# Peptides against a protein of PDB entry 6IDX, part 251

Target 1, 380 residues: chain A of PDB entry 6IDX
Amino acid sequence: KELAKLSADVTFATEFINMDGIIVLTRLVESGTKLLSHYSEMLAFTLTAFLELMDHGIVSWDMVSITFIKQIAGYVSQPMVDVSILQRSLAILESMVLNSQSLYQKIAEEITVGQLISHLQVSNQEIQTYAIALINALFLKAPEDKRQDMANAFAQKHLRSIILNHVIRGNRPIKTEMAHQLYVLQVLTFNLLEERMMTKMDPNDQAQRDIIFELRRIAFDAESDPSNAPGSGTEKRKAMYTKDYKMLGFTNHINPAMDFTQTPPGMLALDNMLYLAKVHQDTYIRIVLENSSREDKHECPFGRSAIELTKMLCEILQVGELPNEGRNDYHPMFFTHDRAFEELFGICIQLLNKTWKEMRATAEDFNKVMQVVREQITRA

## One batch from the design tools (peptide; made by RFdiffusion4, then SolubleMPNN)

Design b2_p24_3_s1 (from b2_p24_3, 13 letters changed)
Fold by OpenDDE base, seed 2:
Structure b2_p24_3_s1 (fold): chain B 380 residues (1-380), chain A 24 residues (1-24)
Amino acid sequence: as target 1 above (380 residues)
Amino acid sequence: SAEEKEKQEKAIEAFRKWFLKSRK
């Protein structure tokens, strides 16, 4: 106990480390001594002293043995572990993951996401915080090839639901530390959108062009009696599509694919449009038809608006930025839905369309409308 | 703090109200 307290002092830590004290602590944990296993308090203080000593950065985390890692991971995987041991074990694993890529690999093999999820279902907020912190560390340190797979495992409806129900909707105040970890998880989750945000549409890719065509079909052919099959002429079809793409509010009416060649938001804007059109079809059709039936200069260009809104949302959410240690602002909404970004887009595009109408905007007012919408989104 | 929680709850509630209002 006194050792754990004194280990927070850098002068004491330096002297103790020079006496090989940290090696003694690691060996005590590695040996699984009956003394430490029978006295949870002594083990908890040993782990505290170890963590405090390592936090001084005097000793490399790579000095830790595989046996030590397995013992710490064992404490996290045991169902009846003392809360104090569990907390310190989670913190040690987090620090190992953050400070060493070699330790990350070993820990990622020893710990399952399911084990960490179980620690979110407890009433102890500190345990929940360290469990999310370790999840975040594992996510952050995942190699790019595994990051999406881990993200899919972490973005599972189950993890989101557990966080929402046991953390966010818990009967207790969320502490600053937990708020920070929720912020980090949110940022890491939205950083998965970066790839799509930076993906340019290939105007020659037929599959991508078929998505734009599907947007047209949903908007204009879904209500059309199939008897009005547009006349068979290729030229009439091309001229018809140009009109439809104009009515959809694309900037390039001839080749709408060109509107998605700019990054950001690239293909992410098209993904949002397609999601809106498929999941919220009535809302999509209403927005498009309300503007397409206008012969006045007050039509809201849906395609252009959707692209610029997607870009704006990426800017507001800081997509592609690393989590900042000083921030704790998370949005509980993002834990309410599996496709929370696309749902946010669907709300914001309706807000944009409403704001456009209320302002009696023209195409020249586009930037002013976007500024007003930005202020509305950021104040909500 | 209790104030930060209240601020967060107010933000959530404001967002919920906005979300519900945007669907009407």
Scores: peptide ipSAE 0.000, ipTM 0.309, DockQ to the pose 0.020
Fold by OpenDDE base, seed 3:
Structure b2_p24_3_s1 (fold): chain B 380 residues (1-380), chain A 24 residues (1-24)
Amino acid sequence: as target 1 above (380 residues)
Amino acid sequence: SAEEKEKQEKAIEAFRKWFLKSRK
């Protein structure tokens, strides 16, 4: 305990490290010494002293042996470990992952996200905080392929559900440390949208054009009797589609694909529009038809509005930015749904459409409407 | 080396003794 306290002092730490003290601590852990295993308090203070010494940055984390890593990972995987040992072990693993890519690789082989999820199903908020912190560290340091796998895994739905039920809806106040880790997890989750946000539509990609055509089909053909397939030539068909794309509120009525070539928000806007059209079809059809039937110049251009709203949401949520250490602002809503960004878009596009009507806006008022909507979203 | 191992074992033993004394 005194060693752990003194290890926070840089002068003591320097002298202790110069005396090979840190090597002694690592070997004590590596040996699995029956004495340390029988005296949980001794082990907890040993791990605390090790952390405090390493936090000075005097010794590289790469000095740590694979045996040490396995021993620490063993404490995290054991169901009957003392809470104090578990907490320090999670913190050590987090620090290892954050400070060394080589250690990240070794730890990622020894620990599963499923094991960390089990540490969220406890009443101890400190354990929950360190478990989320380690998940965040693993997420942050994962290569893009593994991050996407972590994102696509049923583990995320389960993780979000557990965080929601055991952390956010817990019968206790959320501490600042936990709020920060939830913020970090939120930011890292939204950063997965960056690829789509920066993906330009290829106007020559037929598959992407078919999505735009599907948006038209859902809006206008849902009630049309299959008997009115206009047998009219390719040119009349193109002219008909141009009218439909105008009614959808695209800027480029001839080739709506051009509206998705600007990044941000690129293809992410099209993903949001397609999600709205498929999952919230009645809402989508209502918004489109209410504006397509207007001849009074007060029509809200859905396509343009959806693109600019997607961009605005990316800006508000700071998509592509790294987590800031000073921020603790997380939104519980983002843990309630697997596609929380698309659901947020669906709420905000309805708010935009309402605000447009209330303001009696025209196309010239577009930027003013967007500013009012921004203020409404950021105050909520 | 065997000497380094013995030095480390002595250091571990010294640490154990220190810890046990600090708890009394």
Scores: peptide ipSAE 0.007, ipTM 0.272, DockQ to the pose 0.021; fails the geometry check
Fold by OpenDDE base, seed 5:
Formats: structure tokens, sequence, C-alpha cells
Structure b2_p24_3_s1 (fold): chain B 380 residues (1-380), chain A 24 residues (1-24)
């Protein structure tokens, strides 16, 4: 207990480390001694002293043995561990993951996301905080190849549902530390959109062009009487598609794929449009047809608006930026749905369409409408 | 529907409040 308290002092820490004191603490944990196992309080103080000593940055985290990692991971995986030991074990694992890529690899082999999810289902907010912190650390330090697999594991409706139901909708006020971890998780979740945001459409890729054609089909063929089979002539079809792409509000009516070559938002804008068209088909069709039937130059260009709105949302949400340690702002909406970004897009595109109508905007007013919409999204 | 519009407006307002908190 005194050691744990004194370990917070840098002068004491320096002297104690120079005396190989930290090595002694690690060996005590590694040995799994009956002494520490019989006195959960002594183990909790040992782990506290270890953390406080390591936080001075005097000793590299790479000094930690695989046996130590296995012992700490063991405390996290055991169902009947003392809460004080569990909390400190989660904190140690987080620090190991954050400070050493070598330790990350070892920890990622010893701990499953499922085990960490179990620690979110408890009533103790401190345990929940450290469990999310470790999840965030693992996600942040994951190599790019594994990040998508982790994302898919996080995209499992289960983790978001558990966080929403047991953390966000819990009967307890959310502490600053938990709010920070929820913010970090939100940022890391949005960073999964970065790849799509930075992916340029290939105008020559037929599969990508077929997605744009599907947007046209959903908007215009759903109302077309089957008797208007598009005339057999390839030229008439191209001319018809050019008209349809103009009505969809693409900038390039001949080859709408060119509108998705700019990054950001690249293919992410097309993903949002396709999601809206498939999941919220009635809303999509309404927005497109309300503007396609106008001849008064007050048409809201859906395609252009969707692209610029996607870009704006990426800017507002800071997609691709690392989480800031000073921030604790999270939005519960991003935990309510697996495709929360696309749902936000669907809300904001309707707001944009409404604002365009209310302003009686023309194509020349486009930037002004976008500014007003930005203000509507960002101002209370 | 009016209900769907109200739900959307409420979601936007909630987002606004969140975003303003993030600038502080």
Amino acid sequence: as target 1 above (380 residues)
Amino acid sequence: SAEEKEKQEKAIEAFRKWFLKSRK
C-alpha cells in the first residue's frame, strides 16, 4: 500500500527502479505466488505500484515477460476475479498495447473481444471504462489487415448494443473517463470509413458503373410502366441514361462515375447514396422525383448534393483523424445502428433537400445552401 | 410521415447539441 502510493512520486520511482524494484514486482506477479493469490489486496497494490512506476516512462514496456502478460490476461479471462484486480489488469493490458507493438501482438493472441464484451455487461462503470479502453487500444494498434476484422467484430450488432444498453443507457451518470473512451471508440469507428472516403471511383470499372445504374433503376424504373421497355437502340439508351443522370443531379450527366473520382469523399458518397436507395427507398425516390419533375431551375441536384454532403459530414466528424486525449464528446446515435454514418447521411440529405426548397435555391446558390446546412448541423 | 419528420428533426437537434459540446 505504501509502495503503491510512493510509486506515484518520480523521485521515489527513479530510486526504486534503480534498485531493480520493478523487476521484483513483475516476478511476484509472474510467480502467481499463493501469497498474492490469498491476499487480493496485496496483488491489487502490487499491480498499482507496477502501473505507477511504468507511467514515469523510465522503463520500457518491452521489459515485460510473456509470463507476466499471461498472468494479467488470466485475471481478465477468469470469471471470479476480484474487481480491484480486474480493473488494474485491464489498465495494464491497455498500457502494454498502447506502448509496445510487440506486446500488442502477444495480448491480441491471449485475449478475445468476447471476453472484453463480458466486462461491459457489469454494473461497475470503472470496469466498463477499462474494458472499452482496452478495446480501443487494441483497435488503434491493430495493423491495417487486422483492423477490418476487428471492425467486423465491433460491427457485430452485439458490441454496439451492449455499449448502448449497459453503458450509455445505464442508470448512472457517465463519468469523464467513460465519455472519453466512448469518444475514442466513435472516432475509431469513423476511421473505418477513411478507406472508402479515399477510394477513387474508376470510371472504366463496369461493376462500379452498375451501382450508379442501380441508383437510376431504383429512382425511375420503379414507376415506369413495363410497356416503356427502353428502346433497343444503344444510342437511345445512352441518351436516355444521360437524361436520367441529369435528373439524378450528377455534375457529369454522360459519365456520373467522374463525380466520384474526387477524394474525399470518393466511393463513400456512392455507398451512402446506394444505402439510402436500398434501405430508405421511399425517401430516396421522393427526393429524386420531387426534383426531377421540376422545370423551374429550383431542382436540388441530388447526386452533387450527396457527394458534397458526404464530404461535409466527413469534415464534421473528422474522419481519418486520430482521437484527441482532451475530448470526451460522443453521440449516442453512432451506437444505435451498425450503419450510423449512412443513417446520419439519410437524415442530413433530407435536411438539405428541405433547406434547398425553403431557400428557393438554384444551382448558383449551391454553396450557400451547403453553408446553411452546415450551420444547421453544427449550430444549436 | 409527420412522425418520421419529427424523429429526423430530433436527431438533427441532438447532433447539433453534441457538436457544440465538442467545440468547447
Scores: peptide ipSAE 0.011, ipTM 0.354, DockQ to the pose 0.024
Fold by OpenDDE base, seed 1:
Structure b2_p24_3_s1 (fold): chain B 380 residues (1-380), chain A 24 residues (1-24)
Amino acid sequence: as target 1 above (380 residues)
Amino acid sequence: SAEEKEKQEKAIEAFRKWFLKSRK
């Protein structure tokens, strides 16, 4: 207890470190001594002293042994661990992940997302905060190849449901520290869109072209009786498709795939359009048909609008940027929906279409409409 | 529906309030 208190002092910390004091503390934890298991309070103070000493930045986190990591991970994995030990163990693991890529690799092998999820289901908001902080650290430090797997694990309806039900909808006010961790998790979740935002469409990829064709089919063939015989020549079909792509509001009516070669927003815009067309089909069809039936120069170009709106939303949400330590602002909507970005797009595209009509806009007013829509999204 | 429109307007307003807090 005295050691834990004194370890916060930089002068004491320096002298204690010079005496190999941290090495002694790590060995005490590594030994798993029955004394520390019987006196949970002594272990909690040992872990506190270790954290306070390491926070001075005098000693590299890479000095920590694999045995120490396994012991700390063991405390997080045990169902009946003392709350005080659990809190400090989560904090130690977070600090290890943040400060050392080599320790990240070892910790990622020892800890499962399921174990961290169990610590979110508790009534203690401090444990929940440390558990989310460790999740965020693991997500932030994950190599690019593993980020998608972690994303898929976080995209599991289960984690979002648990955060929503046990953290956000909890009967307790959310503290600043928890609000920050929820903000960080939100930013890291949006950073998963960066790959798709920076992915150019290949105009020669048939599978990607089939998605554009599916957008056309959903908009125009959903009402057409299947009796249109397959026998109208391939050229007449291509000419009809050019007209349909014009009615969809693509900039390149001949080859709409070219509209998705610009990054940002690249393929992310196509993903949003396809999501809208499949999940909100009635809204999609209504927006397209209301603009395709207008013979007046007041048609809202859906395809162009969807691309530029996707780009604008990426800019507003700072997709690809690292979380800022000073920010605590999170939006509950991003935890309520599995596809929160696409749902936001679906709301904003309807706002854009409404604003276009209200302004009596033409194609020349496009940038002005987008500016007004940006202001409407960003102003309360 | 009018109810869907009201839900959308509330969602946009909630997003606006969040975004304004985020810039402060």
Scores: peptide ipSAE 0.014, ipTM 0.360, DockQ to the pose 0.023

Design b2_p24_3_s2 (from b2_p24_3, 12 letters changed)
Fold by OpenDDE base, seed 1:
Structure b2_p24_3_s2 (fold): chain B 380 residues (1-380), chain A 24 residues (1-24)
Amino acid sequence: as target 1 above (380 residues)
Amino acid sequence: SAELKRKQEEAVAAFRRWFRKSRE
């Protein structure tokens, strides 16, 4: 206890480290000796002293043994009654993951996301905070090839549901530390969109062109039986498609694929449009048809609006940026749905369409409408 | 202070003694 208190002092820490004191602490943890009458309390103070000493940055995290890592991971993976040991163990693992890529690799092998989820189902908000902090650290330090797998694990309806029901909708006010960790998790989740945001459409890729054609089909051919054979009038069909792409509000109505070659938002805009068309088909058809039937130059160009809105949402959500330590502004909405970004797009495109009508906007007012919509989104 | 340093050294020494005893 006295050591844990003194370890916060830089002068003590320096002298203790110079005397190989930190090695003694690590060996104490490694021994796993439960035979002491006050072992749990003593272990909690040992882990506290270790954290406080390491926070001075005098000793590299790489000094810890694999046995030490396994013992700490064991305290997180095993059902323990002692909350104090669990808290400190989660904090140590977080710090290890954040400070050392080599330790990350070892910890990622010892701990499962399922074990961390179990620590979210408790009433103790501090345990929940440390568990999310460790999840965030693992997510942040994951190699690019593993990030998508972790994302899929986080997109698992289970983790989202647990966070929503046990953390966000808990009977306790969210503390600043928890709000920060929820913000970090949100940012890291949206950073998975960066790849799609920076992916240019290939105008020669038939599969990508077929998605644009599917948007046209859903908007204009929804009542037509798919049995209409591909056969006859190819040129009349091309001319008809050009008209349809103009009615869809693409900037390049001759070759809509060219609108998706600009990054950002690249293919992410097409993903949002397709999601809207498939999941919210009635809303999509309504927006397109309401604007396609207007001859008064007050038509809202859906395709252009969808692209620029996707770009705007990426800017507002800071897609591709690292989380800022000073921020704690998380959005509960992003924990209510697995496709939260696409759902946000679906809400915002309706807001844009409404705002366009209210302003009696023309194509010349496009940037003004987008600015008003930006202000509306950022104030909500 | 010199007194703080002395207390720190005593705490380190006490911990080392405890750790040795815990291994016996």
Scores: peptide ipSAE 0.000, ipTM 0.270, DockQ to the pose 0.019
Fold by OpenDDE base, seed 5:
Structure b2_p24_3_s2 (fold): chain B 380 residues (1-380), chain A 24 residues (1-24)
Amino acid sequence: as target 1 above (380 residues)
Amino acid sequence: SAELKRKQEEAVAAFRRWFRKSRE
């Protein structure tokens, strides 16, 4: 207990480390010997002292043995461990993952995200915080090939539902530390969109062009009697499609694929549009048709608006940026749905369309509308 | 116009209400 308290002092820590004191602490953990009276209390103080000593950055995290890692991982994986030991063990593993890629590899072999999920289902918010912190650390330090697998594991409806039900909707106020970890998890989750955000559409790719055609089909052919098969003339079809793409509000009416060549938001904007069109078809059709029937220059250009909104959302959510240690602003909405970004887009595009109408905006007011929508989103 | 500003504030308030409900 005194050692744990004194270990917070850098002068004491330096002297204690110079006396190989930290090695003694690691050996105590490695021994796993439950033979001592008050073993759990002693171990909890040992782990506290170890953390405090390592936080000075005097000793490399790579000094720890594989036996130490296995012992700490054992405290996290075992169902009946003292809460104080579990908490400190999670914190140690987090620090190991964050400070050493070598330790990350070893820990990733010993611990599964599924085991950490079990620690989210407890009433202790501190344990929940350290469990999420460790998940975040593992996610952050995962190589790119494994990051998608972790994302898929996170995309497992189960982790989000558990966080939502046991953490966010818990009967306890969320502490700053938990709010930070939820923010970090949110940022790391949205960083998975970076690939799509930075993917340029190939205007010559027929499969990608077929998605744009599907947007047109959903908007305009859903009500058309199948008897109006667009006449066999390729030129009349192209001219008709150009009109339809104008009504959809694309900037390039001839080749809408060109609107998706800018990164950001690249293909992510098209993904959002397609999601809206398929999942919220009535909303999509309403937005498109309300603006396609207008001849008063007050039409909201859906295609352009969707692209710029996607870009704006990426900027607001800081897609592709690392989490900031000073931030704790998480959005519970992102834990409510598997496709939370696309759902957010669907809400924000309706807000944009409403704001456009209320402002009686024209194409010249586009940037002003976007600024107002940005303020609405950021103040929510 | 003051009316435009009011409608913007109402839209913001509606969004905030929705966002709060999404937190419940």
Scores: peptide ipSAE 0.007, ipTM 0.328, DockQ to the pose 0.019
Fold by OpenDDE base, seed 2:
Structure b2_p24_3_s2 (fold): chain B 380 residues (1-380), chain A 24 residues (1-24)
Amino acid sequence: as target 1 above (380 residues)
Amino acid sequence: SAELKRKQEEAVAAFRRWFRKSRE
């Protein structure tokens, strides 16, 4: 106990490390010897002292043995482990993952996401915090090739639901440390959108063009019996499409694909539009038709608005940025839905359309409307 | 509510009908 307290002092830590004290602590953990009276208490203090000593950065995390890693991972995976040992073990694993890529690989093999999820269901917020912190560390340090797979495993409805129900909607105030870990998890989750945000549409890709065509179809042809598509020649169809793309509010009425060649937001804007059109079809159709029916210069260009809104949301959410250690602002809404970004887009596009109408905006007012909408979103 | 959903569907149908007429 006194060692654990003294280990926080850098002078003591330096002397203790010089005396090979840290090696003694690691050997105590490695031995796994439960034969001592008060083993749990002694182990908890040993792990505390170890953490405090390692936090000075004097000793490399790579000094730890595979046996040590397995023992620590064992304390996290075993049922009915003392809370004090579990907490410190989670913290040690987090630190190992963050400080060493070689240790990350070993830990990722020893621990399952399911085991970490079990530690979120407890009433102890500190355990919950360290469990999320370890999840975040594993996610952050995952190789790019495995990051999506891990993200899919972490973005599972189950993890989100557990965090929402046991952490966010818990009967206790969320501490700053937990709020930070929730923020980190949110940022890491939204960083998965970066690829789509930076993906340019290929105007020659037929599959991508078919999505734009589907947006048109949903807006304008959804009640047209496919049999009554007049066999009007290819030219009349092209002219009809140009009119429809104008009514959809694309900047390039001839080739709407060109509107998605700019990154950001690239294909992510198209993904949002398609999600809105499929999942919130009535809302989508209403927005498009209300604006397409206007003969006045007060039509809100849906396509352009959707693109710029997607870009703005990416900026607000800092998509592609690393988590900042000083931030703890998380949005509970992002834990309520699997496609929270697209749902946010769906809310914000309605807000934009409403704001456009209220302002009696024209195309010249576009940037002013976007600024007002930005302020509304950031103040909510 | 089922009633709100019905009103939304009716509104969308009304808009579609209006849009079709505006294109004649």
Scores: peptide ipSAE 0.005, ipTM 0.273, DockQ to the pose 0.008
Fold by OpenDDE base, seed 3:
Formats: structure tokens, sequence, C-alpha cells
Structure b2_p24_3_s2 (fold): chain B 380 residues (1-380), chain A 24 residues (1-24)
């Protein structure tokens, strides 16, 4: 206990480390010997002292043995561990993951997301915080090839549901530390959109062009039996499509694919539009048809608006940016749905369309409408 | 116009109410 307290002092830490004291602490953990009557209390203080000593940055985290890692991981994987030991073990693993890529690899082999999820289902918010912190660390340090797999595991309805039900809707107020970890998790989750945000549409990719065509089909051919193959006249077809793409509000009426070559938001805007069209078809059709039938120059260009809104949402959510240690602002709504970004887009595009109508905007007012919508979103 | 400003404020208020309800 006294050692743990003194280990917070840099002068003491330096002297203790110089005496190989940290090696003694690691060996105590490695031994796993439950022979002492107060083993749990001793271990909790040992782990506390170890953390405090390592936090000075004097000793490399790479000094720890595989046996030490296995013991710490064992405390996290076992269901009946003292809360103090569990808390310190989670914190040690977090620090290991953050400070050493070699330790990350070892820890990622020893710990499952399922084990960490179990620590979210407790009433102790501190345990929940450290569990999310470790999840965030693992996600942050995951190599790009594994990041998507982890993201898919995070995208699992289960983790989000547990966070929502046991953390956000818990019977206790959310502390600043937990709010920060939820913010970090949110940022890391949205950073998965960066690839799509930075992906340019290839105007020659038929699969991508088919998505744009599907948007047209859903908007204008929804009542037409898909069996009515658009008539054989290739030229009439092109002219018809140009009119349809104008009514959809694309900037390039001839080749709407060109509107998605700008990054950001690139293909992410098309993904959002397709999601809206498929999942919220009635809303999509309503927005498009309400604007396509207007001859009064007060039409809201859906295609252009969707692209610029996607870009704006990426800016507001700081997609592609690292989490800031000073920020604690998380949005509970992003834990309520698997496609939270696309759902947010669907809400915001309706807000944009409403704002456009209320402003009696024309194409010249586009930037003013977007500014008003930005203010509305950022104040919500 | 004063009317435009009022409509904007109403839209913002409606959005805030919706967003609050979506958090409950």
Amino acid sequence: as target 1 above (380 residues)
Amino acid sequence: SAELKRKQEEAVAAFRRWFRKSRE
C-alpha cells in the first residue's frame, strides 16, 4: 500500500526502478502464488505500484514477460476476480496495447472482445470505463487488415446494445472518463468511413454506375414493373436519363458519376443515398418527387445536397481524425443503430429539404441553406 | 426577412425536440 502510494512520486519511482524494484513486482505477478492470506490485497497494490511506476515512462513496456501478460489477461478472463485487481489489470492491458505493438499482438491473442463485453455488464462504471478503454486501445492499434474485422465486431449489435443498455442507460450518471471513452469509441467507429469518404467513384465502373441507375429506378420507375425494359432506343434512353438525373439534382446531368469523383465525400455520399433509397424508400421518393415536380426554381437539388451534406457530416463528426483527449462529447444515438451514420444522413437530408422549403431557396441560395443546416445540426 | 428567421428558429426547435426524443 505504501509502495503503491510512493510509486506515484517520480523521484521514488526512479530510485525504485534503479534498484530493479519493477522486476520484483513483475515476478510477484508471474508467480501467481495464492499462498498468502492477503494475496488479493497484496496483488491489487502490486498492480497499482506497477502501473504508477510504468506511467513515468522510465521503463519500456517491452520488458514484461509473456507469463506476466498471461497472468494479467487471466485476471481479465476469469469471472470471479476482485474488482480492484480487474480494474488494474484492464488498465495495465490498455497501457501495454497503447505503448507497444509487440504487446498488442500478444494481448490480442489472449483476450477476446467477448471477455471484455462481460465487463460492460457490471454495475461498476470504473470497470466499464477500463473495459471500453481497452477495447478502444485494441481498435486503435489494430493493423489495417484487422481493423475492419474489429469494426465488424464493434458493429455487432451486441456490443452497441450492451453499451447502450448497461452504460448509457445505466442507473448512474456518466462520468467524464466514461464519456471520453464513449467519444473515443464513436470517433474510431466513424473513422471506418474514411476509406469510403476518400474513395473516388470510377465513372467506368459498371457496378458503381448501376447504383446511380438504381437511385433513378427507385425514384422514377417505382410504379413501373421492372419487366418494362426501358425501350430499345439508346439515344432516347440517354436523353431520358439526363432529364432524370437533372430531376435527381445531380450537378452533372449527363454523367452523375462525376459528382462522386470529389473526395471527400467520394463514394460515401453514394452509399448514403443508396441506403436512404433502399431502407427509407418512401422518404427518398417523397424528397425526390417533391423537388422534381417543381417548375418554380425552388427545387432542392437532392444529388448535390446529399453529397454536400455527407461532406458536412464527415466534417462535423471529424471522420479520419484521431480522438482528442480533451473531448467527452458522445452521441447516444450512434449506439442505437448499426447504420447510425446513414440514419443520421437520412434525418439530416430531411432537415435540409425542410429548411430549403422554409427558406424558399433557389439554387443560388444553396450555400446559405447548407450553412443554416450546419448550424441546426451542430446545435442539436 | 423576420419571417425567414422565425421559420429557421422553429425548424431548429423542432429538430432539437426530435433529437432529444431520440436520446430517450
Scores: peptide ipSAE 0.008, ipTM 0.332, DockQ to the pose 0.017

